# Peptides against a protein of PDB entry 3QIS, part 222

Target 1, 334 residues: chain A of PDB entry 3QIS
Amino acid sequence: PSLELSRREFVFENVKFRQLQKEKFQISNNGQVPCHFSFIPKLNDSQYCKPWLRAEPFEGYLEPNETVDISLDVYVSKDSVTILNSGEDKIEDILVLHLDRGKDYFLTISGNYLPSCFGTSLEALCRMKRPIREVPVTKLIDLEEDSFLEKEKSLLQMVPLDEGASERPLQVPKEIWLLVDHLFKYACHQEDLFQTPGMQEELQQIIDCLDTSIPETIPGSNHSVAEALLIFLEALPEPVICYELYQRCLDSAYDPRICRQVISQLPRCHRNVFRYLMAFLRELLKFSEYNSVNANMIATLFTSLLLRPPPNLMARQTPSDRQRAIQFLLGFLL

## One batch from the design tools (peptide; made by RFdiffusion4, then SolubleMPNN)

Design b2_p22_3_s4 (from b2_p22_3, 8 letters changed)
Fold by OpenDDE base, seed 2:
Structure b2_p22_3_s4 (fold): chain B 334 residues (1-334), chain A 22 residues (1-22)
Amino acid sequence: as target 1 above (334 residues)
Amino acid sequence: SEEEEKRRQEFEEEVQRLFAEP
């Protein structure tokens, strides 16, 4: 069997978080026999491609002189955004198109990723006084490493944050402040807030706006701004309630005094973001007659975002654990 | 409105108090 490929080199320029890019190519059976093609893992890889890449179709049959279009889709989800922001991974891959009883055909994938405030740690964002796209990539790596070390020191209660010549971190990320301040100003009376989805085009504009500027006003509908806040919280590499405190939150869920003590043990930036979000959500609940928002809905929605089980707990969250997590958050909303 | 700006200012003052608590 033999294939002809219309293209073997693909460049994905300016790849962004949640923005789908597609490149297409054709494969043609220029042989005299039917052939089966498939994308196969290279070397010791478990998958034929990196998590941000897919081929469609990834396998198929071609009759003699048949041609099929293959789409190479690049999409950066929450699962790849953090490793691309840090430069640990890059928009580089090699695909192996295998032909049964035939040759292997190599496809080269290249490109560049544009960093996002989405999928960046709260600690790093508190050190960023400028939009992430204005920060040199080398400095992003240093900020993430320094953030990890400061988080560990804060959790261990070891050294008071040396009030020394280091630029004081922000109390909360400017991106969270911009989203919450906009919602507070314009969305408190918005019917079905956090219940109606935003527009995908508006979500992309909001992400690009937060990555590139410090706007006076966020573009898009109140629903799109509200969904952007949810996406931001979901994309955090570590949830607002740190993984180390997850079990203690569940264990304390029915004791409001212990719940407050658990929150006081969060790293400063995480604690500030938690308190800021709870203050905003309590304010939003005062307008329940206008916005149709209630404490049970908000607690259910935000619990999955703010209080995630640690990755090492392979155990699916039990219905009891979920109810305890919701009860923990309700103690800050009521 | 002036009432919305006043509520915003009261909220910003509440947030600042929450950050000043140890």
Scores: peptide ipSAE 0.030, ipTM 0.693, DockQ to the pose 0.767
Fold by OpenDDE base, seed 3:
Parts: sequence; C-alpha cells; structure tokens
Structure b2_p22_3_s4 (fold): chain B 334 residues (1-334), chain A 22 residues (1-22)
Amino acid sequence: as target 1 above (334 residues)
Amino acid sequence: SEEEEKRRQEFEEEVQRLFAEP
C-alpha cells in the first residue's frame, strides 16, 4: 500500500488558550490495493499526538484512488495551558501516519504559543506588574522557578520573607483583581450571575484583554466576566487552596476556627486571593434578592474550583469529601 | 449611588485590611 499526502509540514502561528486552529490536508491512495491508515504513537509515547493536537479522522480505510481530508486541530485547554505557558512544552510535534503493512509517513507540526495569564501560577502572576504578553518568555521561566521556590519556603515556614527583595510581589494578581473588581462594581445586581454562560467570543476578548493590557474596564457582559473568573480559577496549575492543604480543609470543615487556621497557612498570594474572593462572594450574597445567588449554589460552584482534590485523589473523591469541601467553603460565606 | 460608593470604599478598606494582615 502507498499514500500521497498533499502536505507534510504544518505551522500553527500565534496559538492561544481556548482558541481553536485548524489545518487540513489530503491523503490519497495511489496504490493498487485498499489500505488502512492510522496515526500511531512514536516509540515511548502513549498517544499519537500531544494533548493540544488532534487529527480527524485519526484512522480509516481508503480504496484505490480514494482521497480523504484530514483536519489537524490545535486547541489549548486547561490541561495543556500551564506547560505551554512555562515553555516546558511547545507547539511542536511529529505525527506518524501508519499504513497497515505499509510505510510510515511523518508530519511535522510547528508553531508558536502566546502565553496566557490563564494557567499561570498565582505566585508568578503576583510578580508580573505588566501583562503577561509584555513579559519576555525567558523571564516567565525565571518567574515560575522563583515562584515555586518561594512557595516551598513559605510552606516550610523556613526563612522569614526577606522584606529586602527589591521587587515586592502584588498582594493579588492584577488579572483576578480586574475580574473581581468589575464583578463587584457592575454585577452585584446581575440576575443569574454564575448561572448564565458567557459568550465564547466575549470570553476570548476578555482573555486577550487580560493577557495584553491593564484595562480600565473588562469587555463583555457580566456573565462573560463571571465565566472568565471561573475559567481562570479552573486553569490555575495550583488551586487557590493548595493541594497540600486539601485534606486538612476536609478534616476541619465543621470547625470554623480550624478552617481559618488552615487558610492562614496558605502561601501569601493564595491566602490573599482566597480572602479577596470570599469577601467578594459575601458581598454578592447581600444582593441575593437581585442576582438570585445563594450561599449553597456559590459554595457548590466555587468548591470544585478553589478546593480541588490532588490529582492522585481525584478519582477517589467520595460524596462525603465533596460535602465536607462545600461545608468548608460555606464557613467563609456565612 | 452614594451608598454603593460607600459600600465599595468599605470593601476596598476590608481588602486592604486583609492584605495588611501578616
């Protein structure tokens, strides 16, 4: 069996978080026999492509002289955004198009990723006084490494934060402050806030706005700004409540004094973001007659975002653990 | 409203207090 491919090199320029890009090519059976094609993993890979890439179709049959269009879809989700922001991964891959009893055909995928404040750590964002797109990629790596080291030092209660570090981090990321301040100013009376989905185009505009500027006002509807906050919290590599404190939050869920002590042990930026979000959500609950928002709805929604189980425990979360997690958050909303 | 602006100032002051806690 043999194939002819219309193209073998693909370039995805300016790949962004949550923005789908597509490239298409044709494969033709120029042989005399039917063939089965499939994208196969390289040696030592578990998947035929990186998590941000997809081929459609990824397998199929071609009769002699048959042609099929294959779409290569690039989409950076929350699952790929962090490793692309850090430069640990890149918009580069090699696809192996295999023919049964035939040859392998190699496709080269290349491109560039544009970093996002979405999927960046709270620690790194607190060190960014400018939009992430203004920060050189080399400095993003340094900021993430420094952020990891400062988190570890903070958790170990080792060295007092050297007050002499020439660049004091922000108390909270400017991006989350902009989202929350907007919602506080304009969305407290918004009916069905956090219950109505935002517009995908507005979400992209909000993300691009936060990545590229420090706006006076966030673009889009209150629903889109609210959903952007949820997406931001979901995309965090480390949740607002660090994984190391997850079990302690569950264990303390019915003791408000212990809950506050657990939160006091968060890294400074995580603690500040948590307190800031809780203050905002308590204020939002004062307007429940206008916005239809209640403490149980908010606690249920935000618990999954703020108090995520560690990856090793995610598959083991019991209904009791979920209820304790909700109860933990309720103690800060009421 | 003046009352909304007052609530905003009270919230901003609460946030500043939360950040001033060591």
Scores: peptide ipSAE 0.024, ipTM 0.599, DockQ to the pose 0.660
Fold by OpenDDE base, seed 5:
Structure b2_p22_3_s4 (fold): chain B 334 residues (1-334), chain A 22 residues (1-22)
Amino acid sequence: as target 1 above (334 residues)
Amino acid sequence: SEEEEKRRQEFEEEVQRLFAEP
């Protein structure tokens, strides 16, 4: 069997979080026999491509002289954003298009990723005084290292060094502050807030705005700004309530005093973000007659974002664990 | 409105207090 490929080199320029890019090519059976093609893993890989890449179709049959279009889809989700932001991974891959009883065809994928505040740690963002796109890549690496050390120091109850006023971290990420301040100013009376989805185009504009600027006003509808906050919280590499405290939150869920003690043990930035979000959500609940927002809805929605089970426990989460997690948040909303 | 601006200031002051607590 043999194939002809219309293209073998693909460049994905300016790849961004949640922005789908597509490149297409054709494969043609220029042989005299039917052939089966498939994308196969390289040696030592479990998957035929990196998590941010997909081929469609990834396998198929071609009759003699048949041609099929293959789409290469690049999409950075919450599952890939953190490793791309840190530079641990890059927009580079090699795809192996295997022909049954034939040869392998190599496809080269390349490009560049544009870092996002989405999928960046709360610690790193608190150290980041400028938009992430203004921060040199070398300084992003330093901020991740510094952030890890701060998390550890905070967990060890070490007093932060009295760093000079220029080096002092923000109390909360500017991105969270911008989102919450906008929602507080403009969305408290918004009907169906957090219940109506945002517009995808507006979400992309909000992400780009937060990555590139410190705006006076966030673009888009209140629904899009609200969804952007949810996406931000979902994309955090470490949830607002650190994984180390997850079980203690569940165990304390019916004791509001113990719940507050558990939150006091969070790293400073996580604790500040949690308290800030709870203050905002309590304020939003005062406008329930206008926004149709209630404590049970908010607790249910934010529990999955703020109080995520550790990855090793995700498959074992019981309905009782979910109810305890909701009850934990309700103790801060009521 | 003046009431919305007042509520904003009260919330900003609450947030500042939350960050000023040791």
Scores: peptide ipSAE 0.026, ipTM 0.673, DockQ to the pose 0.646
Fold by OpenDDE base, seed 1:
Structure b2_p22_3_s4 (fold): chain B 334 residues (1-334), chain A 22 residues (1-22)
Amino acid sequence: as target 1 above (334 residues)
Amino acid sequence: SEEEEKRRQEFEEEVQRLFAEP
């Protein structure tokens, strides 16, 4: 069996968070026998492609002289955004198109990723006074490393010795401030806030706006701005409540005093973001007659975002653990 | 409205207090 491929090299320019890109190519059976094709893992890989890449179809049969279109889909989700923002991973891959009892055909995937404030750590964002697209990628790596060290110092209650030369970090990321300030100003009376989904086009505009500018006004509907806040919180590499405190939050869920003590032990930026979000959500709850928002809905929604189980515990989360997590957050909303 | 601006100011002051708490 043999295949003819219309293209073998694919370039995905300006790949962005949550923006689907597609490149298509044709494969043709130029042989005289039916053939089965499949994308196969490279040696030592578990998957035929990186998590941000997909082939569709990834397998199939071709009769003699049959042609099929294959789509190569590039989509950076929350699962790939952090490693692409840091430059640890890149928009580069090699796909192996295997022909049963035939040849392997290599496809080269290349491109460039445009960093996002989505999927960047709270610590790094607190150090970014400018939009992330204005920050050199090399400096993003340095900011993440420095931010990790600052997180560790904050958790250890180490007083920073040298107050002198480092620019004072923001109290909260400007992106969070922009989203929450917009919602506070314009969305408190918005019917079905956090219950109605945003528009995908508006979400992309909001992401691009936050990545490239410091807007006076966020574009899109209140629903899109609200969903953008949820997406931002979901995409954080470390949730607003650090994984280290997850179990302590569950253990304290019915003691409001201990809950407050646990929050006080968060890194400064995480603590500030948590307090800021809780203040906003309490304010939003005052408008429940207009926005149809209630504490149980908000607690249920935000618990999964703010108080994520560590990856090692995620598979073991009990209904009791989820209820404790909700109860923990309710103690800050009521 | 003036009442919305007042609530905004009260919220901004609350947020500032929350950030000033160690």
Scores: peptide ipSAE 0.058, ipTM 0.747, DockQ to the pose 0.752

Design b2_p22_4_s1 (from b2_p22_4, 10 letters changed)
Fold by OpenDDE base, seed 5:
Formats: structure tokens, C-alpha cells, sequence
Structure b2_p22_4_s1 (fold): chain B 334 residues (1-334), chain A 22 residues (1-22)
């Protein structure tokens, strides 16, 4: 069997978080026999492609002289954004299109990724006094390494943040402040806040705005700005409540004094973000008659974002654990 | 919450200072 491919090289320019890009090509059976094609893993890989790439269809049959269109879809989700922001991964891959009893055909994927404040650590963002697109990639790497060291120092209670020669970090990322300040000013009376989805085009504009500028006003509807805050919190590599404190939050869920002690053990930036968000959400609850926001809805929504189970426990989360996590957050909303 | 307003204004001052430096 043999195939003809219309293209073998694909370039995805200016790949961004949550922005789908598609490239299409045709495969044709120029042989005299039916053939089965599939994308197969390389020798050292478990998957036929990187997590941000997909082929559709990834397998199929072709009769003699049949042609099929294949879509190569590039989409950076929350699961790929952090490793692309750090430059640990890149928009480069090689796909192996295997033909049963035939040849392998190699497809080259290349391109560039544009970094996002979404999927960047709270520690790195507190040090980032510029839009992320203005920060040199080398400095992003240094900020992530420094972020890790600051988290460790904060957990060990060892070193007061040396007020030394490095620029004082922000108390909260500017991106979180921009989102929360906008919502507090304009969305307190918004009907169905956090219940109505935003528009995808507006979400992309908000992301691009936060990545490229420090706006006076965030573009889009209050619903899109509210959803952008949820996406931001979901995309954090480490949740606002660090994974190390997850079990202690569940164990303390019914003791408000122990809950406050657990939160006091968070790294400084995480603790500030948590307190700021809880104070904001308590302000929104004062407008429940206008915005339809109640403590149970907010606790249920934000618990999955702020108090994520560690990856090793995610498959084992019980309904009881989820209820304890909600109860933990309720103790800060009431 | 008095904390929210006071803390948000401190964050505003920090962000406005950054905006003036850009």
C-alpha cells in the first residue's frame, strides 16, 4: 500500500492559550489495494502527539483512489499552558502516519507560542511588574525558578523576604487585581454573575489584554470578565490553596479556627490572593438580591478552583471529600 | 468588608505605579 500526502510540513504561528488553530491536509490512496492508516507513537512516546496537538481523524481506511481530509488541531488548554509558558515545551512535534504493511510518513509540526499570564504561578506573577508579553523568555525562566525558591522559603518559615536589592513583589498579581477590581466596580449588580457563561471572543480579548497591557478597563461583558477570573484560577499550576494543605483543609472543614490556621500557613502570595478573593466574594454576597449569587453556589464553584485535589488523589476524591472542601470554603464566605 | 476596600486600594496604588513606569 502507498499514500500521497498533500502536505508534510505545518507551521502554527502565534499560538495562544485557548485559541484553536487548524491546518488541513489530504491523504490519498494512490495504490491498488485498500489501506489502513493511523498516527502512531514514536519509539519513546506514549502518545502519537503532544497534549496540545490532535489529528482528526487519527486513523481510518482508504479504498483505492479514495481521499480523506485530516485536520491538525493545535489547542493550548490549562494542561499544556504552564509548560509552554516556561519554554519547557515548544510548538514542535513530529507525527508518524503509519500505513499498515506500508511505509511511515513523517509530518513536521512547528511554530511559536506566545506566553500567557494564565497558567503562570502566583509567585512569578507577583514578581512580574510588566505584561507577560513584554517580559523576555529568559527572565520568565528566572522568575519561575525564583518562584519555586520563594515557595520553599515561605513553607519553611525561614527567611523573611529580604527587602534587599530585588524589586519588592506585588502582594497579589496585577492580573487578579484587574479582574477583581473590574468585577467589584461593574458586576456587583449583574444578574446571574458566575452563572451565565462569557463569550469566547470576549474571553480571548480579555486574555490578550491581560497578556499585553495593564488596562484601565477590561474589555467584554461582566460575564466574560467573571469567567476569565475562573479560567485564571483553574489554569494556575499550583492552586490558590497549595496541594500540600489540601488534606488539612478537609480535616479542618468544620472548625473555623483551624481553617484560619491552615490558611495562615500558605505562602505569602497564595494567602493574600485567598484573603482578597474571599473578601471580594463576601462583598458580592451583599448584593444577592441583584446578582443571584449565594454562598452555596459560590462555595461549590470556587472550591474546585481554589482547593483542587493533588493529581495523585484526584481519581480518589469521594463525595464526602468534595462536601468537606465546600464546607471549608463556606467558613470564609459566611 | 473594610479589609477588601483598603487592600484593593493598596493594590491599585501598586498597579498605578507600575503603569507610570511603562
Amino acid sequence: as target 1 above (334 residues)
Amino acid sequence: DPFFKEFSEKLREEVEKIREEL
Scores: peptide ipSAE 0.669, ipTM 0.970, DockQ to the pose 0.929; fails the geometry check
Fold by OpenDDE base, seed 4:
Structure b2_p22_4_s1 (fold): chain B 334 residues (1-334), chain A 22 residues (1-22)
Amino acid sequence: as target 1 above (334 residues)
Amino acid sequence: DPFFKEFSEKLREEVEKIREEL
């Protein structure tokens, strides 16, 4: 069997978080026999492609003189955003299109990724006094390294050295402040806040706005701004409540005093973000007659974002653990 | 929450300083 491919080189320029890009090519069976094709892993890989890439279809059958269109879809989810922001991974791959009892056909994927404040650590964002797109990638790496050291110092209760007033980290990422300030100012009376989905186009505009500017007003509907906050919290590499404290939060869920002690042990930026978000959510709950927001809904929604199980425990999360996690958060909303 | 308003205004002042420096 043999295939003809219309294209073998693909370039995905300016790949962004949550922005789907598609490139298409055709494969044609120019042989006299039916053939089965599949994308196969390289010798050292478990998957046929990187997690931000997909082929559709990834396998199929072609009769003689049949042609099929294959879509190469590039999509940076929360699962790939952090490693692309750091430059640990890049928009480069090689796909192996295997033909059963035939040849391998190599496809070259290339491109560039544009960093996002989404999927960046709270520590790095607290140090980032510019839009992320204005920060050189080399400086992003330095900020992540410095932020790791600050997190460790904060956990050790080491007094920050008197760094110059200009070099002091923000208490909360500007992006979180922008989202929360907007929601507090404009969305407190929004019916079905956090219950109605945002528009995908508006979400992309909000992400691009936060990545490229420090806007006075966030674009889009209150629903899109609210969903952007949820996406931001979900995309954090380390959740607002650090994975190290997850079990202690569950164990303390019925003791409000112990819950506050556990939160006091968070890194400074995480603790500030947590307190700020809880204070914001308590303000939203005062407008429940207008926004249809109640403590149980908010606790259920935000618990999955703020208090994520560590990766090693994700598969073991019981309904009891979920209820404890919700109860933990309720103790800060009531 | 008095904390929310006070903390939000403090964060506003921090962000406005950044805007003035850009």
Scores: peptide ipSAE 0.672, ipTM 0.970, DockQ to the pose 0.894
Fold by OpenDDE base, seed 1:
Structure b2_p22_4_s1 (fold): chain B 334 residues (1-334), chain A 22 residues (1-22)
Amino acid sequence: as target 1 above (334 residues)
Amino acid sequence: DPFFKEFSEKLREEVEKIREEL
């Protein structure tokens, strides 16, 4: 069997977080026998492609002179955004299109990724005075490395040495402040806040706006701005409640004094973000007659974002653990 | 929350200074 491919080289320019890009090509059976095709892993890979890439269809059957369109979909999720922001991964891959009892056909994927404040650490963002798109990628790497060291120092309660007044990190990422300040100003009376989904186009505009500028006003509906805050919190490489404190939060969930002590042990930026978000959410709860927001809804929604199980806990969060996590957060909303 | 308002205004002042420096 043999295939003809309309294209073998694909370039995905300006790949962004949560922005789907699609490139299509045709494969044609130019042989006289039916053929089965599949994308196969390379010798050392578990998957036929990187996590941000997908082929559709990834396998199929072609009769003689049959042609099928294959879509190559590039989508940077929360699971790929951090490694792309750091430059640890890149928009480069090689796909192997295998033909049963035939040849392998190689497809070259290339492109560039545009860094996002989404999927960047709280520590790095607190040091980042400029929009992330204005920061050289080399400096982003240095900021993440330095941010890891700052997190460790903060966990150890090491007094910050007298960092010169010019290099003081923000108390909270400017992006979080922008989102929360907007919601506080414009969304406190928004009916069904955090219950109605945002528009995907508006979410992309919000992300691009935060990545490229320090806006006076965030574009889009209050629902889109609210969802952008959720996406931001979900995309954090380290959740607002760091993984090291996860179990202690669950264990303390029914003792409000111990809960406050656990939160006091968070890294400075994480602790500030947590306190700021909880204070904001308590303000929203005062407008419950207008925005339909209640403590149980908010606790249920934000618990999955703020208090994630660590990656090494392969065990599905038990219903008991989920209830403890919700109860932990409720103690800061009430 | 008096904490929220006071803290948010401090963050505003920090962000506005950054905006003036850009």
Scores: peptide ipSAE 0.677, ipTM 0.971, DockQ to the pose 0.935; fails the geometry check
Fold by OpenDDE base, seed 3:
Structure b2_p22_4_s1 (fold): chain B 334 residues (1-334), chain A 22 residues (1-22)
Amino acid sequence: as target 1 above (334 residues)
Amino acid sequence: DPFFKEFSEKLREEVEKIREEL
């Protein structure tokens, strides 16, 4: 069996978080026998492609002289955004198109990723005094490394923060402040806030706006701004409540005094973000007659975002653990 | 919450200072 490929090199320029890009090519069976094609993993890979890439179809049969269009879809989700922001991964891959009893055909995927404040750590964002697109990639790497070291020092309760001549971090990321300040000013009376989905185009405009500027006003509807806050919190590499404190939050869920002590042990930026968000959500609850927002709904929604189980425990979360997690958050809303 | 307003205004001052430096 043999194939002819219309193209073997693909370039995905300016790949962004949550923006789908597509490239298409044709494969033709120029042989005299039917062939089965499939994308196969390279040696030592578990998947035929990186998590941000997909081939459609990824397998199929071709009769003699048959031609099929294959779509290569690039989409950066929350699962790939962090590793692309850090430069640990890149928009580069090699696909192996295999023919049963035939040859391998190699496809080269290349391109560039544009960093996002979505999927960046709270620690790095607190040090970032410019929009992320204005920060040199080398400085982003340094900010993430420094942020990891500062998180570890903060957790260990070691050396007092040397008020050394390093640029003082923000108390909360500017991006979170922008979202929350906007929602507090304009969305407190918004009917069905956090219940109505935003518009995908508006969400993209909000993401691009936060990545490229420090706007006076966030574009889009209150629903889109509210959903952008949820997406931001979901995309965090480390949740607002650090994984190390997850079990202690569950264990303390019915003791409001212990809950406050657990939160006091968060890294400074995480603790500030948590307190700021809880204070904001308590303000929204005062307008429940207008916005239809209640404490149980908010606790249920934000618990999955703020108090995520560690990756090793995700598959083991019980209904009791979920209820304790909700109860923990309720103690800060009431 | 008086805390929310006061804290949000401090964050505003921090962000406005950044805007003046850009």
Scores: peptide ipSAE 0.663, ipTM 0.969, DockQ to the pose 0.855

